# Peptides against a protein of PDB entry 6DSZ, part 122

Target 1, 361 residues: chain A of PDB entry 6DSZ
Amino acid sequence: NYVVTAQKPTAVNGCVTGHFTSAEDLNLLIAKNTRLEIYVVTAEGLRPVKEVGMYGKIAVMELFRPKGESKDLLFILTAKYNACILEYKQSGESIDIITRAHGNVQDRIGRPSETGIIGIIDPECRMIGLRLYDGLFKVIPLDRDNKELKAFNIRLEELHVIDVKFLYGCQAPTICFVYQDPQGRHVKTYEVSLREKEFNKGPWKQENVEAEASMVIAVPEPFGGAIIIGQESITYHNGDKYLAIAPPIIKQSTIVCHNRVDPNGSRYLLGDMEGRLFMLLLEKEEQMDGTVTLKDLRVELLGETSIAECLTYLDNGVVFVGSRLGDSQLVKLNVDSNEQGSYVVAMETFTNLGPIVDMCV

## One batch from the design tools (peptide; made by RFdiffusion4, then SolubleMPNN)

Design b2_p15_8_s1 (from b2_p15_8, 7 letters changed)
Fold by OpenDDE base, seed 3:
Structure b2_p15_8_s1 (fold): chain B 361 residues (1-361), chain A 15 residues (1-15)
Amino acid sequence: as target 1 above (361 residues)
Amino acid sequence: SEEELKKVLEELEKE
């Protein structure tokens, strides 16, 4: 019996940062195919805490904190549509990952979307939204007492959704999405009625956005609204204000991932297909009435990294670069540039051995 | 400006 020591997956397909192990601990969670790695971020670097095997490839991994929870919960959706909500529990030396809720959210009828699985959580933790199939938006209501994740579908008239997020600061859960139709790409919003299980008209829409608009970033209060990232442009819209920039530097390679640095959404990391790391800056203007509005958007090149599948800001200018195509990295953003004009220094590199062909023997 | 980026990066080191 050759116990083929199954080589552990090394390609990163997701990463998130939050307070999962405790309210005080800063955690990095890394998805590597079917494996979840949990780290504590320390001044000395990443301390491994737990590795968890999942019953399928992780397709969605999001931290969220329902009202009255002391620490974040983890939502995971697998590529086989198994959903779970996980809690970290430590009792002395015993570390347990508790499943608070689970369910299978697969539909018997539906065309899987070409852009893959999208999973999003309402910032107020009212629901989880899933774009799994064309023309459907799946809703999982978040209820504390429900151990079974129940889902329902709302019909989406827009068949080709590119990306979708929940907006911040909305009375009702509100999605913002980029979609494509025969006329081009557009941005639309819908309110999600849990009661009626339908969409209501959202606060705003933007028709005829950039043809290659690919990502939506929901912006927290006080700005609110969304950022739409394209190949040539970055745009902001909140219903009242529209702003667009077209920095030539972003045309060189497609931006493929983003991560929010600040809780207020003033800064974002952007990664492109060439491994360039950018900072997106939201410049604020304080109005005479004390309202904060977006004055401008700016993009700054920080340096080069491995090609990011996912980015997450940790603390103290430290960024985890999760790579599927290359080595993952822990990088530091320096205040001063090096001789090459880079602000990025690799602190640690995690070798990617490539796709493990799970030869299920 | 490079100076504005420097300020942003200086803020990150203080957080």
Scores: peptide ipSAE 0.441, ipTM 0.911, DockQ to the pose 0.804
Fold by OpenDDE base, seed 2:
Structure b2_p15_8_s1 (fold): chain B 361 residues (1-361), chain A 15 residues (1-15)
Amino acid sequence: as target 1 above (361 residues)
Amino acid sequence: SEEELKKVLEELEKE
């Protein structure tokens, strides 16, 4: 009996930051296949708090704070469509991860989307949205008293959704998505009616975006709207204002991940397939009436890291670079560049031993 | 500008 000590997974496939352990603690949560690692961010670095074995490969991991909760809850969806909402509880030295709600959201009918699972949470915590299958949008209403996650499907006319997010500042939950049809890629919005279990017409659409438009970033108020990232361009749209940039530097490699730096959505980290780290900046203009509008978009190269699967801004210019293909890193953004023009310094490196090939013997 | 990026990075250190 060779006890193959199953090596712990080291490849990162997701990361999020928030206040999961307490209202005051800043946490980094890292998904490594079936394993969730929970850290507290400290001045000395990452302090490990708990590791949790999940019931399957983590496909979605999102923090959210329903009204009246003192700290964030964690939504997890596995690749086998098991969903749960987790809460951290500590009583002295005893640490428990409690399942507040769970359910299986698999459909018997539907083609799994080739671009994989997308899970999103409404900023006002009204619902969770899931793109699991082509031509379907699954909705999980968020109810505090519901221990069983129940979902329903709304039919999408758009069969090939590339990315989807909930918008901020909408009276009703509103999705914004990039989709592909025979004419190209487009952006569309829908309002989600929980009552009628249908889509209503959203506030805006943009037909014929860049052919390689791949990501949607929902922008918080006061700007609102969304950023659409392509291979050659970055565009902003909020229904009233449109702005596009095509910085030559982003054409060299595909942007594959993003993370918001600040709550107001004025700054984002971007990572590309070459491990380049960028800052996307939203320049504001204050109107005479006190309205804030987007003046311009800028992209600045910060430096190079491991190829990011996910990025998470922590605090004090510290960034976690979660890598699937390489070593994950904790990096510091410096005010002054080094001799190579880089603002990035590696603080810590986490060795990736590669995929655990489950050799089913 | 490099100065504008510097300001952004300086703001991150103050948080």
Scores: peptide ipSAE 0.449, ipTM 0.913, DockQ to the pose 0.802
Fold by OpenDDE base, seed 5:
Structure b2_p15_8_s1 (fold): chain B 361 residues (1-361), chain A 15 residues (1-15)
Amino acid sequence: as target 1 above (361 residues)
Amino acid sequence: SEEELKKVLEELEKE
């Protein structure tokens, strides 16, 4: 009897950084198919804390901190539409991952979207939004006392949503999304009414964005608004201000992932399909009235990494590069470039053994 | 500019 020890998944399909184990600990959470790995980020590197087996492939993994929580909670959605909210509890040496809430959010009727599952959390933790099916936006209200994740659908007129995020600094939960119609790609916003279970008109829209616009980044205050990333251009819009750049360097390969470096949204990491790592910079201008406005957008090439499925900035210029196609990496951003003009140095490499063939035993 | 990128990277090391 060869017990083929089923090799654990090594391909990374998601990563997030936050304060999951405590308010003080910086954590890296890594999704590898059905496995969740929890690390503490230390000056010495990544310290493993716990591995958690999930009942299904992780499709969404997001940290969020509801009002009055001392540390982040973890939202997970599986590819089979099992949703849960997880809490880390430690009592001495005993570590437990508690399910605060759970539910199945599958619909009996709906066309699964070709671009897969999108899950987003309102920055004020009022709701979770899910794009699971074409023409539907699913809302999970966040209630502290509810152990059962209940959801409802709002109809979207826009059938082909490319990406969606919640905006920051909105009185009501507001989504911003890129969608495609026969006329091209567009950006639209909607306010989400929990009471009426409907969309209201959002603060702004941008028709006829770049044809290959693929990602929305919600920008925190003081800037607010969103960044739209395409193949040839990066644009910013907040309802009042529009800026666009078309740096030639981004045309060489498609940007496929991003991560916010600064809490204020001044800097972002961008990864492309060639494994190039960029810094996107939002240059501020302070107005005479003390308001901060976006002056310019800039993109700088940092170096090369494994092809990122996900990126997350940790601390001290350290970045985790989660790769599905190659080895994941822990990289350092150096102040001075090397002889090749790269600011990126690999600190640690995590071997990717390839796709786990789900041998259905 | 390389100098501006350097400043950005220097700020990351101070946090």
Scores: peptide ipSAE 0.447, ipTM 0.913, DockQ to the pose 0.815; fails the geometry check
Fold by OpenDDE base, seed 4:
Structure b2_p15_8_s1 (fold): chain B 361 residues (1-361), chain A 15 residues (1-15)
Amino acid sequence: as target 1 above (361 residues)
Amino acid sequence: SEEELKKVLEELEKE
């Protein structure tokens, strides 16, 4: 009996930060295939708290804090369409991960989208949105007392959604998405009506964005709106203001991940397919009436890391680089560049042993 | 500018 000790997966396919263990603790949550690793971020580094086995490959992992919760809850969707909401509970030394709600959100009919599973949460925690299949947007209403995650579909006329996010500061839950049609790629917004189970016209649209526009970043207030990242350009739109930059440096490699540094959305980390780490900067202009508008966008090269599948800013200029293809890293952003012009220093490296092919024999 | 980036990075170390 060869007990093939199933090597634990080391490739990172998702990471999030928030306050999952307590209101005060800063956590890093790492998805490694079917495993969820929970860390507390400390001045000394990452302290492991719990590892959780999931019933399938984690496809979506998002922290959210419903109104009146003291700490964040975790939404997980697996590649097999098992959804759950998890809560961390500690009673003395006893740590338990409690399933607050669960459900299977698989549809019997639908073409799985080629761009994979997208899961998003409304910033006001009104709903979860899922793009699982072409031409469908699945909504999971967030109700406190419902242990069963129930979902419904809204038809999307746009069959080829590239990326989608919920916008901030909207009276109704509003999605912003990049989609492709025969004329190119476009950005559109829809309001989501829970009552009518339909889309209403959103606040804005932008037709004919860059042909390779691949990511939507929802920007918090006071800026609001969204950033659209392409191969050659980065654009901002909020309905009233449009701004585009085309920094030559981003043309060298495709931006593949992003993470918000500041709660106000003034700074973002960007990672490309070559492992270059960038800072995207939103320059503010304060108007005499106290309104804040976007003045400019800037991209600065910070340095090089492992090729990021996901990025998570922690604190004090520390960034977790979750890598699928290489070693994951904790890196420090330094104020002063080294002799090579890099602001990035690796603090810790987490060896990636490669894809564990679970040969189900 | 490098100076502006420096300021951004200095702010991150204080947070």
Scores: peptide ipSAE 0.442, ipTM 0.912, DockQ to the pose 0.816; fails the geometry check

Design b2_p15_8_s2 (from b2_p15_8, 7 letters changed)
Fold by OpenDDE base, seed 1:
Structure b2_p15_8_s2 (fold): chain B 361 residues (1-361), chain A 15 residues (1-15)
Amino acid sequence: as target 1 above (361 residues)
Amino acid sequence: MEEELKKVLKELEEE
């Protein structure tokens, strides 16, 4: 009996930070193909807590906190369209990962989107949205008493969605998305009616954005709105205010991932295809009425890392760089630059042994 | 620009 010690996957395909184990613990969750790794972030580094095998490749992994929960829940969607909501429970030394809800959200009819699976959660935890197939937006209502994840589809007229997010501060769940048509790329918003199972007109749209606009970032209050990231430009829109920058430094390589640093959306990490790490800064302007508006956008180069598939800010200037192509890293952002002008120092490196070729035996 | 970045990075270290 050759115990083929199946080499554990080392390539990272997702990471999230939040309070999953407790209200007080800061956690790093890492997706490595079918494996979920759970860490507690400590002053001494990452403490491993639990590893969980999933019934398929993790395609979506998002933390969310429904109203009245003391800690975050975890939504997972696999590449085979198995969805679950997980809860961490600890009783003394006994650790259990509990499935609160599960379901299969596969459709019998639909073209799988070429840009892959997108999963998003409404900031008010009213629903989960899924872009799985062209011309369809799948909705999973979030109900606490429902152990079975039921979904329905809403037809999207926009067949080629590039990216989609839920907006913050909306009375109804509102999506913002970049889509492509024969005239170019555009940004549109829709309100999602759970009752009528349809889209209503959203608060704003922006036609003819940059041709390579690829990412939407939903911005929390007090700013609200969204950031659209392209190849050459970064734009902000909230329905009332529009602002665009075209920093030359971002033209050198495509930005491929982002992560919010601050709860108020004042700072974001950006990673590009060359492994460059940037800080996106939202400059505030306080109005006479006490309202906060966006004054300007700024991009600063921090340094170089492994090519990020995903980024997550932890605490104290520490960032986890999840890499699929290279070694994942825990890096520190320093106040002072090194001799090369870099603010980034690698604290720990996690060797990537390459894709586990699933030898289908 | 550099001073503002240093301020941001200092704020992150103090959090």
Scores: peptide ipSAE 0.521, ipTM 0.924, DockQ to the pose 0.806
Fold by OpenDDE base, seed 4:
Structure b2_p15_8_s2 (fold): chain B 361 residues (1-361), chain A 15 residues (1-15)
Amino acid sequence: as target 1 above (361 residues)
Amino acid sequence: MEEELKKVLKELEEE
């Protein structure tokens, strides 16, 4: 009787940082296939709080804070289209993960998108958006009292969405997305009407972006707008201002993940397929009227890590590098570079035992 | 460029 000790999955497929356990605690949440790991970030490192088994592979994991909530809630979507909103509750030593809402968002009709599941949350917590199928955008309205996640679809004319985000600072929920058509890749925006259950024209569009434009980053106020990351270029657009850079260093390997370092959206971590870690910097210009505009974009090489599937900035220059292909890492960004010019130091390494080949015996 | 990066990294350490 080989007790195949079901080895817990070690490959990381998602990570998020926020205040899930309390308003004061900084948490790291890690998705490892069907497992959610919850940590508190401390000066001494990561303190494990709880592990949660999910009824499927985690495909989307996002923290959000609805108005009037003291702490973040967790949205999870599984690869089988089970959606839930989770809340952490602690009473003394008793720790409970409560399902506030749940639902299945699978459609009977639709082609699953080749780029996989995308899930996004409106920054004002008005809705969740899901790109599950080509030509459809699913909306889950966020209502505090609704225990059942109900969704509706809006038709997207753009069949090949590459990435999508909600923009910040919009009166109505507004998506920004990269899509591909026969003419190339483009960026477009749509307002989402909850009332009419339709798209309205968004504030801006950018036709003919870089052919390999793959990621959208929504930028918070005061800048607003979005960053579009390609193979050769990084561009910013907010409707009024356009800026593009083409740093030669990013051409060496494809950027595959990003994470915002701070709430103001002035700094982002970027990871590429070679495990290079970059800082993207938004340089501000303060106008005489007190308005802040984007002056420039800059990319700086920080160093090398494991190949990131996901990145999340914690605090005090500490970054979690979630890896699917290699060992996950907790790394420190140092002010001074080492002899090799790296600003990255590994603090902790989490061994990846590789894919559990489910040998069905 | 290096000085500006160092400034950013220093700011992160102070946060």
Scores: peptide ipSAE 0.506, ipTM 0.920, DockQ to the pose 0.816
Fold by OpenDDE base, seed 2:
Structure b2_p15_8_s2 (fold): chain B 361 residues (1-361), chain A 15 residues (1-15)
Amino acid sequence: as target 1 above (361 residues)
Amino acid sequence: MEEELKKVLKELEEE
């Protein structure tokens, strides 16, 4: 009996940063198939804290901080539709990952969406939204005392949702999504009524966006609204202001991931299918009344990395590049470019041994 | 353009 020591998965399929271990610690959480790795970010690099085996492949991993919590909680959804909310607890040297809530959110009826599972959390922690099936939006209300994650479905008229996010600064939870119909791709918003379990009309819509519009970024206040990323263009809309750029440099390869650098949403990292790393900049204009408006959008090439499945800005210009296709990297953004014009330097590389094909023999 | 990017990158090192 050769005990094939199952090699630990090395391909990264998700990463998030936040304050999971404590209110003060900056953490990097890495999803590698069924494995969750938890690190503390230090001046010396990534310090491993805990590894957690999950009951399935991690499909969604998001940090959130409900009102009255001192640190972030972790929402995980698996590819088998097992949902949980996890809390980190440390008592002396004893580290435990506690399940605060769990549930299975699988529906018996529905077509699984071809674009996969999308999970999002309302910035005010009122609900979790899930796009699991075509024509359905699943809502998990966030209640502090509920150990059982209960969900309900709202019917979407739009059957082919490409991406969806919750917007910031909305009185009611509001989603913004890109969808496709026979006429092309469009952006729409809906308010989510927890009470009535229905959608209300959202604040704005934009019909006939770029045909390859693939990503929605919700922008925090003071800007608000959303960024829509396509193959050829990047657009901003908040209901009152529209702005579009079409920088030639983004046409060379499709942008596939993003991460917010600043809490105020002034800067974002973008990664493309060739491993190019960009900075998206939101230029502000302060009006005479003290209101802040978007003046312009700019994209700057930083350098090249492994092809990112996910990006996470840490601190001090350090970025984690989570790769599924190549080696993951910890990279430093330098003030001065190298001889090749790159601002990116690899600090550490994490070897990807490829997908462990579980040959079920 | 390089000066503006340099400013952004410098701000990140000071955080």
Scores: peptide ipSAE 0.514, ipTM 0.923, DockQ to the pose 0.805
Fold by OpenDDE base, seed 3:
Structure b2_p15_8_s2 (fold): chain B 361 residues (1-361), chain A 15 residues (1-15)
Amino acid sequence: as target 1 above (361 residues)
Amino acid sequence: MEEELKKVLKELEEE
C-alpha cells in the first residue's frame, strides 16, 4: 500500500492576523481548505509555527479576544457546520492547539444561502452570529464555562442577505446587513436579544442602496457605523451621518475583499477581481466638542497583486495577499512609487498548484 | 493626493 502523501493544499481561502500564539506575537493564520497554517510575523518574514489539520474545509476563521483573555482565541466553522473555538498553548517545545469549545451547528431544515456561509463575532465577544440558511440568523452565545457551542436561530424576514457584520459601540449586539428584495438592495440593522432570542429594531436603516452593494465593513469607534461597498459606490452610515463616494476607478472591477489596517478604522485595504489593491481612507473631522466625525472617504490605488480571496495587513506596510486563483503573496507597501506608479512590491510569492484533485485511487 | 498617500504609507513604515 503506497501511501501517496496527498499534496498539501496551496489555494488560500482565508487569512487572519492577530495575537494567537501569545499576547506579544503577531501571527498570520492561513486557511488552505482543510489545513490551518500558523505563522509568527518577524522582521525576517513569516516563521512557521504549526500546521493543523481540520475535519473539513474551513469556511469561517476569525480571531477574537474575550474579556480576561491574554491572547486571541480562534473561531473556526467548517463547510460541514462543525464549529470550534481553539486556543494555542505552548509548554517548552510542546505546541498544542486546544479545543476550548465545539459543536455542530447544522440545521435539519433550511435552504443553504447562495452567498455561502457567513460567520461574524460581536466586537464585545457576547456572541457569534452565523448566516448559514436563508431566513435564519444563528446565534452562538459566548460563555467561558461552556465546552459545548450551543446555538439558536432567530428568523430573519429578509431572506436574501448578501453580507452581515456586528457593529461596534452598541449597548446590545447589533448586526448590520445588506439584503436584496424585489425593490432592490437595502441596509438594515437589528439588535440581537440573547434573553428573548429575537431581533429588536436597530438604530438605523438605509433603503435603496446601490444595486450591487456586496460587502459590509463595521467601523470601530470613534466613527462607528458601517461602510457599504458596491460596484460603483462606497457609502458610510452610522445613523447620524451618511456619506457616499463613487470613484470611477472602482467601476473597472468588482471589489471582493477588504481588511482593516488601523484599530480605529481610519484605513482599509480593498482588493478587486483584477488583482488591484486599494487603500480606503476615512478622513476625520474633529468637532469643537471633541467628537470625531467622518469628513470624507477617499480611495487610492496602491498597485497590483494576485487576485485576493483575502487580505490581511501585518505590520510595517507589509500585507499578506491570500489567493485562491493565483499565487499568494507577501507584499510591501512602499512610500515611493515605482516607474509604473505602483506602491506594491512582492517580497515573497507562494506558488498555488491549483485544486488538489483528490484522486481517490 | 499623492503626497497624502505618501504620508499614509510613511506612517505605516514607522508603526
Scores: peptide ipSAE 0.509, ipTM 0.921, DockQ to the pose 0.804

